# Peptides against a protein of PDB entry 4Z63: the designs that were tried, part 224

Target 1, 334 residues: chain A of PDB entry 4Z63
Amino acid sequence: LCLGMNDLTGNIPEDLFHLKRLNLLGIQENRLSGSLSREIRNLSSLVRLDVSWNLFSGEIPDVFDELPQLKFFLGQTNGFIGGIPKSLANSPSLNLLNLRNNSLSGRLMLNCTAMIALNSLDLGTNRFNGRLPENLPDCKRLKNVNLARNTFHGQVPESFKNFESLSYFSLSNSSLANISSALGILQHCKNLTTLVLTLNFHGEALPDDSSLHFEKLKVLVVANCRLTGSMPRWLSSSNELQLLDLSWNRLTGAIPSWIGDFKALFYLDLSNNSFTGEIPKSLTKLESLTSRNISVNEPSPDFPFFMKRNESARALQYNQIFGFPPTIELGHNN

## One batch from the design tools (peptide; made by RFdiffusion4, then SolubleMPNN)

Design b2_p23_5_s2 (from b2_p23_5, 10 letters changed)
Fold by OpenDDE base, seed 3:
Structure b2_p23_5_s2 (fold): chain B 334 residues (1-334), chain A 23 residues (1-23)
Amino acid sequence: as target 1 above (334 residues)
Amino acid sequence: SSSWVTTVPDEGEEFTAKPYVLP
């Protein structure tokens, strides 16, 4: 049953929850309000539940142990409060959980040992606090992780050295500290292609440790951190780099010539730093900007990107990396 | 220009994404 993208109001009719053979319930992009009924437990054949973009409030009901076939739960952009229900945090069937842009709070806890099928987790823009869950790497299929815009404090857990499944990771605007430790840990994530760390590590030094290596890194975003230092030499070994945003930092020194050696680099933002010297001539030879032979069909994170022009401006949404226009931004440097 | 990339909008500022297609 798909009733999304309408102007439906009120609550879900109780009789709908008598549909025990229902595999798909999509009621997204409506004005449904109130609590999400506990009676969703009666939908024992449910594979996909999409309640996103509504006005639901209250706690998410703890009924997911009665939904053994549920693979997709989409609840982004609601008013949900409380934590992740225990049954949801222990779901062995769940592949994708999206609860972005809610009011969920407390310490984030998932039983990753039980969540054997979880491959995508989006909990961005919530009110989770405390530290990052150390056991996230135990979610052995977890590929996409957005935990951005929560109140996580401290450092990236050492256990994330073992996060082999991790491919797309955003921790943007989560009050994280110690970028040196974070990068030192995350370099061990051998499948990591997208790393977004914007609005963290306030005023720290961007490490120029030659031992750092991100072989498969395609997207690196570490903007608006007030980072000091220079363009990191270790980044030159990330030959697959497509998007680099280090804007709104306090980086100094020259822009190195190796920045033009990235064959796939089509988006470069180094604006609002303190770079000096000449613009490398190699930037004029970026193959990606001269011929767009870049495969548009590359896997993208399940979470969207947002470009914010300034703090007061509404962010522009980009659902795919290749939705970004080819860009070289070097403005507002010394 | 003054811009930066992130993965979260401000609360309530998210745009409608493309419909999810079940694999």
Scores: peptide ipSAE 0.264, ipTM 0.722, DockQ to the pose 0.765
Fold by OpenDDE base, seed 5:
Structure b2_p23_5_s2 (fold): chain B 334 residues (1-334), chain A 23 residues (1-23)
Amino acid sequence: as target 1 above (334 residues)
Amino acid sequence: SSSWVTTVPDEGEEFTAKPYVLP
């Protein structure tokens, strides 16, 4: 049953929950309000539940133990409060969980040893607090993780060096500290292609440790951290780099010539730093900007990217990394 | 440019309206 993108109001009719054969319920992008009914437990054949972009409130019902076939739960952009229900946090069938932009709170707890099918997690823009869950690497299929805009004070857990499945990771604006430790840990994630760390590590030094290596890194975003230091030499070994945003930091020194050696680099933002010297001639020879043959078929994160123009402006959404315009931004430097 | 990239539409606040989506 697909009823998305309408102006439906009120709550879900109770009789809908008698549809025991229902595999897909999509009621996204409406004005549905009130609590999400506990009676969703009666939809025992449900594979996909999309209630996103509504006005739902209250706690998410703890009935997911009665939904053994549920693979997709999308609840982003609602008013849900409380935590992730225990049955949801233990779901062995769930592949994708999206609860971004809610009012969920408390410590984030997932039973990753039970969540054997989880491959995508988006919990961005909630009110989770405490530390990052150390057991996330136990979610052995977890590839996409967005935990941005929560209050995860502290450091990236040491256990994340064992996060072999991790490919796309965002921790933007999560009150993280110790960028040296974070990068030192995350370099062990050998499948990591996308790393977003914007609005963390306030005033720290960007490490220039030649021992750091991100073999498969395609997207690195560490903007608006007031980071000190220079362009890190270790980044030159990330030969697959496509997007680099280090804007709004306090980086100094010259822009190194190796920045133009990245064959796939099509988006570079080094603006609002303290870089000096000449613009490397190699930037004028970037193959991605001279040849229009950008491979459109590369995998992207399940979570979207957003370009913030300023704190007061609404961000522009990009569903794919290749949606970004080819850009070289070096403005507002010395 | 005064822009930066992130993975949330409004850093620091919840949002109610659908953001402008670029392909």
Scores: peptide ipSAE 0.275, ipTM 0.708, DockQ to the pose 0.361
Fold by OpenDDE base, seed 4:
Structure b2_p23_5_s2 (fold): chain B 334 residues (1-334), chain A 23 residues (1-23)
Amino acid sequence: as target 1 above (334 residues)
Amino acid sequence: SSSWVTTVPDEGEEFTAKPYVLP
């Protein structure tokens, strides 16, 4: 049953929960309100539940132990409160959980040992507090993780050295500290291609440790952190780099010539820093902007990217990395 | 440019822009 993108109001009719053979319920992008009924438990054949972009409120019902076939739960952009229900946090069938842009709170806890199928997690823009869950690497299939805009004060856990499944990771605006530790840990994530750390590490020094290496890194975003230092030499070894945003920092020194050696780099933003010297001529030789066709069919994170022009402006959403226009921004430097 | 990239909008501000197609 797909009823998305309408103007439906009120709550879900109770009789809908009698549909024992229903595999897909999509009611996204409506004006449905009230609590999400616990009677969802009666939909024992449910594989996909999409209630996103509604006006649902209250706690998410703890009934997911009665949904043994549920693979996809999309509840982003609602008014849900409380925590992740225990049965949801222990679901062995769940592949994708998206609860971005809610009011979920408390300590984030997932039983990753039980969540053997989880490959995508989006909990961005909630009110989770405490530390990042140390056991996330135990989710052995977890590739996509967005935990941005939560109150995860502290550092990236040391256990994330073992996060082998991690490919796409965002921790933007989560009050994280110690960028040196974070990068030192995350470099061990062999499958990491996308790393977004915007609005963290306020005023820290960007490490220039030559021992750091991100072999598969395609997207690095560390904007608006007021970071000090220079362009990090370790980044020159990330030969697959496609998008680099280090804007709105306090980086100094010259822009190095090796920045033009990235064959796939199509988006570069170094604006609003304190860089000096000449613009490297090598930037005019970026193959992605000249003769080389970049494949637009490369995998992207399940979570969207957003471009903000300023703190008060509405962010533009980009669902894919290649949705970004080819860009070189070097403005507002010394 | 005065822009920066992140992965979260402000609450309720999410909207999809048309993707740019590389030539």
Scores: peptide ipSAE 0.273, ipTM 0.704, DockQ to the pose 0.367
Fold by OpenDDE base, seed 1:
Structure b2_p23_5_s2 (fold): chain B 334 residues (1-334), chain A 23 residues (1-23)
Amino acid sequence: as target 1 above (334 residues)
Amino acid sequence: SSSWVTTVPDEGEEFTAKPYVLP
């Protein structure tokens, strides 16, 4: 049953939950309100539940143990409160959980040893507090992780050295500290292609450690951190780099010539730093910008990207990496 | 104008932009 993108109001009729053979319930992008009924437990054949972009409130019902076929739960952009229900945090069938842009709170706890099918997790823009879950690497299929804009404190857990499944990771605006430790840990994630760390590590030094290596890194975003230092030499070994944003930091020195050697680099933002010297001539020869033959078929994170023009402006959403316009931004430097 | 990239908007301010098509 697909009723998305309408002007439906009120609650879901309770009789809808008598549809025992229903595999897909999509009621996204409406004005449905109230609590999500616990009677959803009666939809025993449910594979996909999309209640996103509504006005639902209250706690998410703890009935997911009665939904043994549920693979997709999309609840982003609602008013849900409380934590992740225990049955949801233990779901062996769940592939994708998206609860971004809610009011979920408390400590983030997932039973990763039980969540054997989880490959995508988006909990961005919630009110989770405490530390990052050390056991996330135990979610052996977890590829896409957005935990941005939560009140996590401290450092990236040491256990994330073992996060082999991790490909797309955002921790933007989560009060993280110690960028040197974070990069030192995350370099061990051999499948990591996208790393977004914007609005963390305030005032720290960007490490220039030649021992750091991110072989498969395509997207690196570490903007608006007030980071000191220079363009990190270790980044030159990330030959697949497509998007680099280090804007709104306090980086100094020259822009190195190797920045133009990235064959796939199509988006570069180094604006609002303290870079000096000449613009590397190699930037004028970026293959991606000269040939205009960029493969759009590159895999992207399940979570969207957002471009903020300023702190007060509405962010522009980009669902794919190649949704970004080809850009070289070097403005507001010395 | 200068900007920065993140993966979350302010609460409730999400909207989809069309993917850029290279001319």
Scores: peptide ipSAE 0.275, ipTM 0.706, DockQ to the pose 0.367; fails the geometry check

Design b2_p23_5_s3 (from b2_p23_5, 10 letters changed)
Fold by OpenDDE base, seed 5:
Structure b2_p23_5_s3 (fold): chain B 334 residues (1-334), chain A 23 residues (1-23)
Amino acid sequence: as target 1 above (334 residues)
Amino acid sequence: SSSYVTTVPDEGESFTPKPYVLP
């Protein structure tokens, strides 16, 4: 049953929960309000539940132990409060959980040992607090993780050295500290291709440790951190780099010539720093900007990217990395 | 440019439904 993208109001009719054979319920992008009914437990054949972009409120019902077939739960952009219900945090069938842009609070707790199928998690823009869950790497299939815009104060857990499944990771604006430790840990994530750390590590020094290595890194975003230091030498070994945003920091020194050696680099933002010297000639020969053979069929995170043009304006959404225009931004430097 | 990349539509967004702006 697909009723998304309408102007439906009120609650879900109770009789809808008698549909025992229903595999898909999509009621997204409406004006449905009230609590999400506990009677959803009656939809025992449910594989996909999309209630996103509504006006639902209250706590998410703890009935997911009665939904053994549920693979997809999309509840982003609602008014849900409380925590992730225990049965949801223990779901062995769930592949994707999206609860971005709600009012969920408390410590984030997931039983990753039980959540054997979870591959995508988006909990961005909530009110979770405390530390990042140390057991997140125990979610052995978890590759897409957005935890941005929460209050996960402190450092990246040491356990994340073992986060082998992690491919796409955002911790933007989550009150994180110690960028040296974070990068030192995350370099061990052998499948990591996308790393977004914007609005963290305020005023820290960007490490220039030659021992750091991100072999498969395609997207690195560490913007608006007021970071000091220079362009890190360790980044030159990330041969697959496609997008680099280090804007709005306090980085100094010259832009190194190796920045133009990245064959796939099509988006570079080093603006609003304190770089000096000449623009490397190698930037004028970037293959991605001169060649018409741009690869379009690359994996992308399940969560979208956003370009914030200013603090007051709404960000533009980009569902794919290649949705970004080819860009070289070097403005507002010394 | 004063732009930067993130993974939320607004780093200070309210916890209410807001439409996204697509490119």
Scores: peptide ipSAE 0.292, ipTM 0.712, DockQ to the pose 0.346; fails the geometry check
Fold by OpenDDE base, seed 2:
Structure b2_p23_5_s3 (fold): chain B 334 residues (1-334), chain A 23 residues (1-23)
Amino acid sequence: as target 1 above (334 residues)
Amino acid sequence: SSSYVTTVPDEGESFTPKPYVLP
């Protein structure tokens, strides 16, 4: 049953929850309000539940132990409060959980040992506090993680050295500290291709440790952190780099020539720093911007990217990395 | 440019229904 993208109002009729054979319920992008009924427990055949972009409020009902076939739960952009209910945090069938842009609070806790099928988690823009959950690496299939715009004071957990499944990770604007520790830990995530750390580590020094190495890194975004230091030498070994944004920091020194050696680099933003010297000649010969056709058919994060232009305007949304225009931004340096 | 990349649209994202397309 797909009723998304209408102007439906009120609550879900109770009789809808008697549809025992229903595999898919999509009621997204409506004006449905009130609490999400606990009677969703009656939809025992449900595989996909999409209630996103509505006006639901209250706590998410703790009935997911009665939904053994549920693979996809999309509840982003609602007014849900409280925590993740225990049955949801223990779901062995769930592949994707998206609860971005709600009012969920408290300490983030998931029973990753039980969540054996979870591969995508989006909890961005909530009110979670405390520290990052140390047991996330125990979610052995967890590939896509967005935890941006929460209040995870402290450091990246040491346990994330073992986060082998992690490919796409965003922690933008989450009050994180100690960038040196964070990078030192996350370099051990051998499948990590996308790392977004914008609006963290306020005023810290960007580490220039030659021992750091990100083998599969394609996207690195560490913008607007007021970071000091210079272009990090360790980044030169990330040969698959496609997108680099280090804008709005306090980085100094020269832009190194190796920045033009990245064959797949098509988006570079080093603007609003304090770089000096000459523009590397190698940047004028980037293959991705000259003769090379880059394949746009590559895996990407489940969460979108946003280009924030100013504080008053809405950010531009880009669902895919290759949605970004080929860019070299070096403005506002000295 | 005065732009930077992030994964959040703004500090106060609206709860009003709008198109949201996942990749």
Scores: peptide ipSAE 0.301, ipTM 0.715, DockQ to the pose 0.452
Fold by OpenDDE base, seed 3:
Structure b2_p23_5_s3 (fold): chain B 334 residues (1-334), chain A 23 residues (1-23)
Amino acid sequence: as target 1 above (334 residues)
Amino acid sequence: SSSYVTTVPDEGESFTPKPYVLP
């Protein structure tokens, strides 16, 4: 049953929950309000539940133990409060959980040893507090993780050295500290291709540790952190780099010539820093900007990117990396 | 440019903008 993108209001009719054979319930992008009924438990054949972009409120019902086939739960952009219900945090069938842009609170707790199928987690823009859950690496299939815009205090857990499944990771604006530790840990994530750390580590020094290495890194975004230091030498070994945003920091020194050696780099933003010297001539030789055939068919995070402008209340949304226009931004340095 | 990339549209996200389509 797909009723998304309508002007439906009120509550879900109770009789809808009598549909025992229903595999897909999509009621997204409506004006449905009230609590999400616990009677969803009656939809025992449910594989996909999309209630996103509504006006639901209250706690998410703890009925997911009665939904053994549920693979996709999309509840982003609602008014849900409380925590992740126990049955959801223990779901062995769930592949994707998207509860971005809600009012969920408390410490984030997932039973990763039970959530054997979880591959995508989007909990961005909630009210989770405390520390990042140390057991996230126990979610052995977890590839996409957005935990941005929560209040996670402290550092990236040491256990994330073992986060082998992690490919796309965003922790933007989550009150993280110690970028040196974070990068030192995350470099061990062998499948990490996308790392977004914007609005963290305020005023810290961007580490220039030659021992750091991110082999598969394609997207690195560490913008608006007031970071000091210079362009990190370790980044030069990330040969697959496609997008680099280090804008709105306090980075100094010259832009190194190796920045133009990235064959796939098509988006570079180093603006609003304190870089000095000349623009490297190698930037004029970027293959990605000279060739028309940019491979658009690359894996992208399940979470969108946003280009935020200072005076704009509305950021531009990009669902894929290659949705960004080819860009070289070096403005507003000194 | 005064722009930067992140994974949230704003600090107080109440909506998600429509995907930007390049002309």
Scores: peptide ipSAE 0.285, ipTM 0.703, DockQ to the pose 0.353; fails the geometry check
Fold by OpenDDE base, seed 4:
Structure b2_p23_5_s3 (fold): chain B 334 residues (1-334), chain A 23 residues (1-23)
Amino acid sequence: as target 1 above (334 residues)
Amino acid sequence: SSSYVTTVPDEGESFTPKPYVLP
């Protein structure tokens, strides 16, 4: 049953929960309100539940142990409060959980040893507090993780060295500290291709440790952190780099010539820093900006990216990495 | 001023449904 993108109001009719054979319920992008009924437990054949973009409130009901076939739960952009229900945090069937832009709070806890099928997690823009859960790497299929804009504090857990499944990771604006430790840990994530750390590590030094290496890194975004230092030499070894945003920091020194050696680099933003010297001639040789045909059919995170023109402006949404226009931005430097 | 990239649509994003601006 698909009723998304309408102007439906009120709550879900109770009789709907008598549909024992229902596999898909999509009621997204409406004006449905009230609590999400616990009677969803009666939809025992449910595989996909999409209640996103509504006005639901209250706690998410703890009935997911009665939904053994549920693979997809989309509840982003609602008013849900409380924590992740225990049955949801222990779901062995769940592949994707999206609860971005809610009012969920408390410590983030997932039983990753039970959540054997989880591959995508979006909990961005909530009120989770405390530390990042150390056991996330135990979710052995977890590739996509957005935890941006939560009230996490401290450092990236050491256990994330073992996060082999991690491919796309965003921690933007989560009050994290110690960028040196974070990068030192995350470099061990062998499948990491996308790393977004915008609005963290305020005023810290961007490490220039030659021992750092990100083999498969394609997207690195560390914008608006007031980071000091220079262009990090370790980044030159990330040969697959496609998008680099280090804008709105306090980086100094010259823009190195090796920046033009990235064959797939199509988006470069180093603006609003304190770089000096000349623009490297090698930038004119970027293959992605020439007539050379470069493949644009590559996987992207499940979570979207956003481009903010300034801190007060509404952001533009990009669902795919290659949705970004080819860009070289070096403005507002010395 | 120039732009920057993040994974949140608005730093002041409320918990009320707001449509995202597409390019």
Scores: peptide ipSAE 0.260, ipTM 0.708, DockQ to the pose 0.341; fails the geometry check

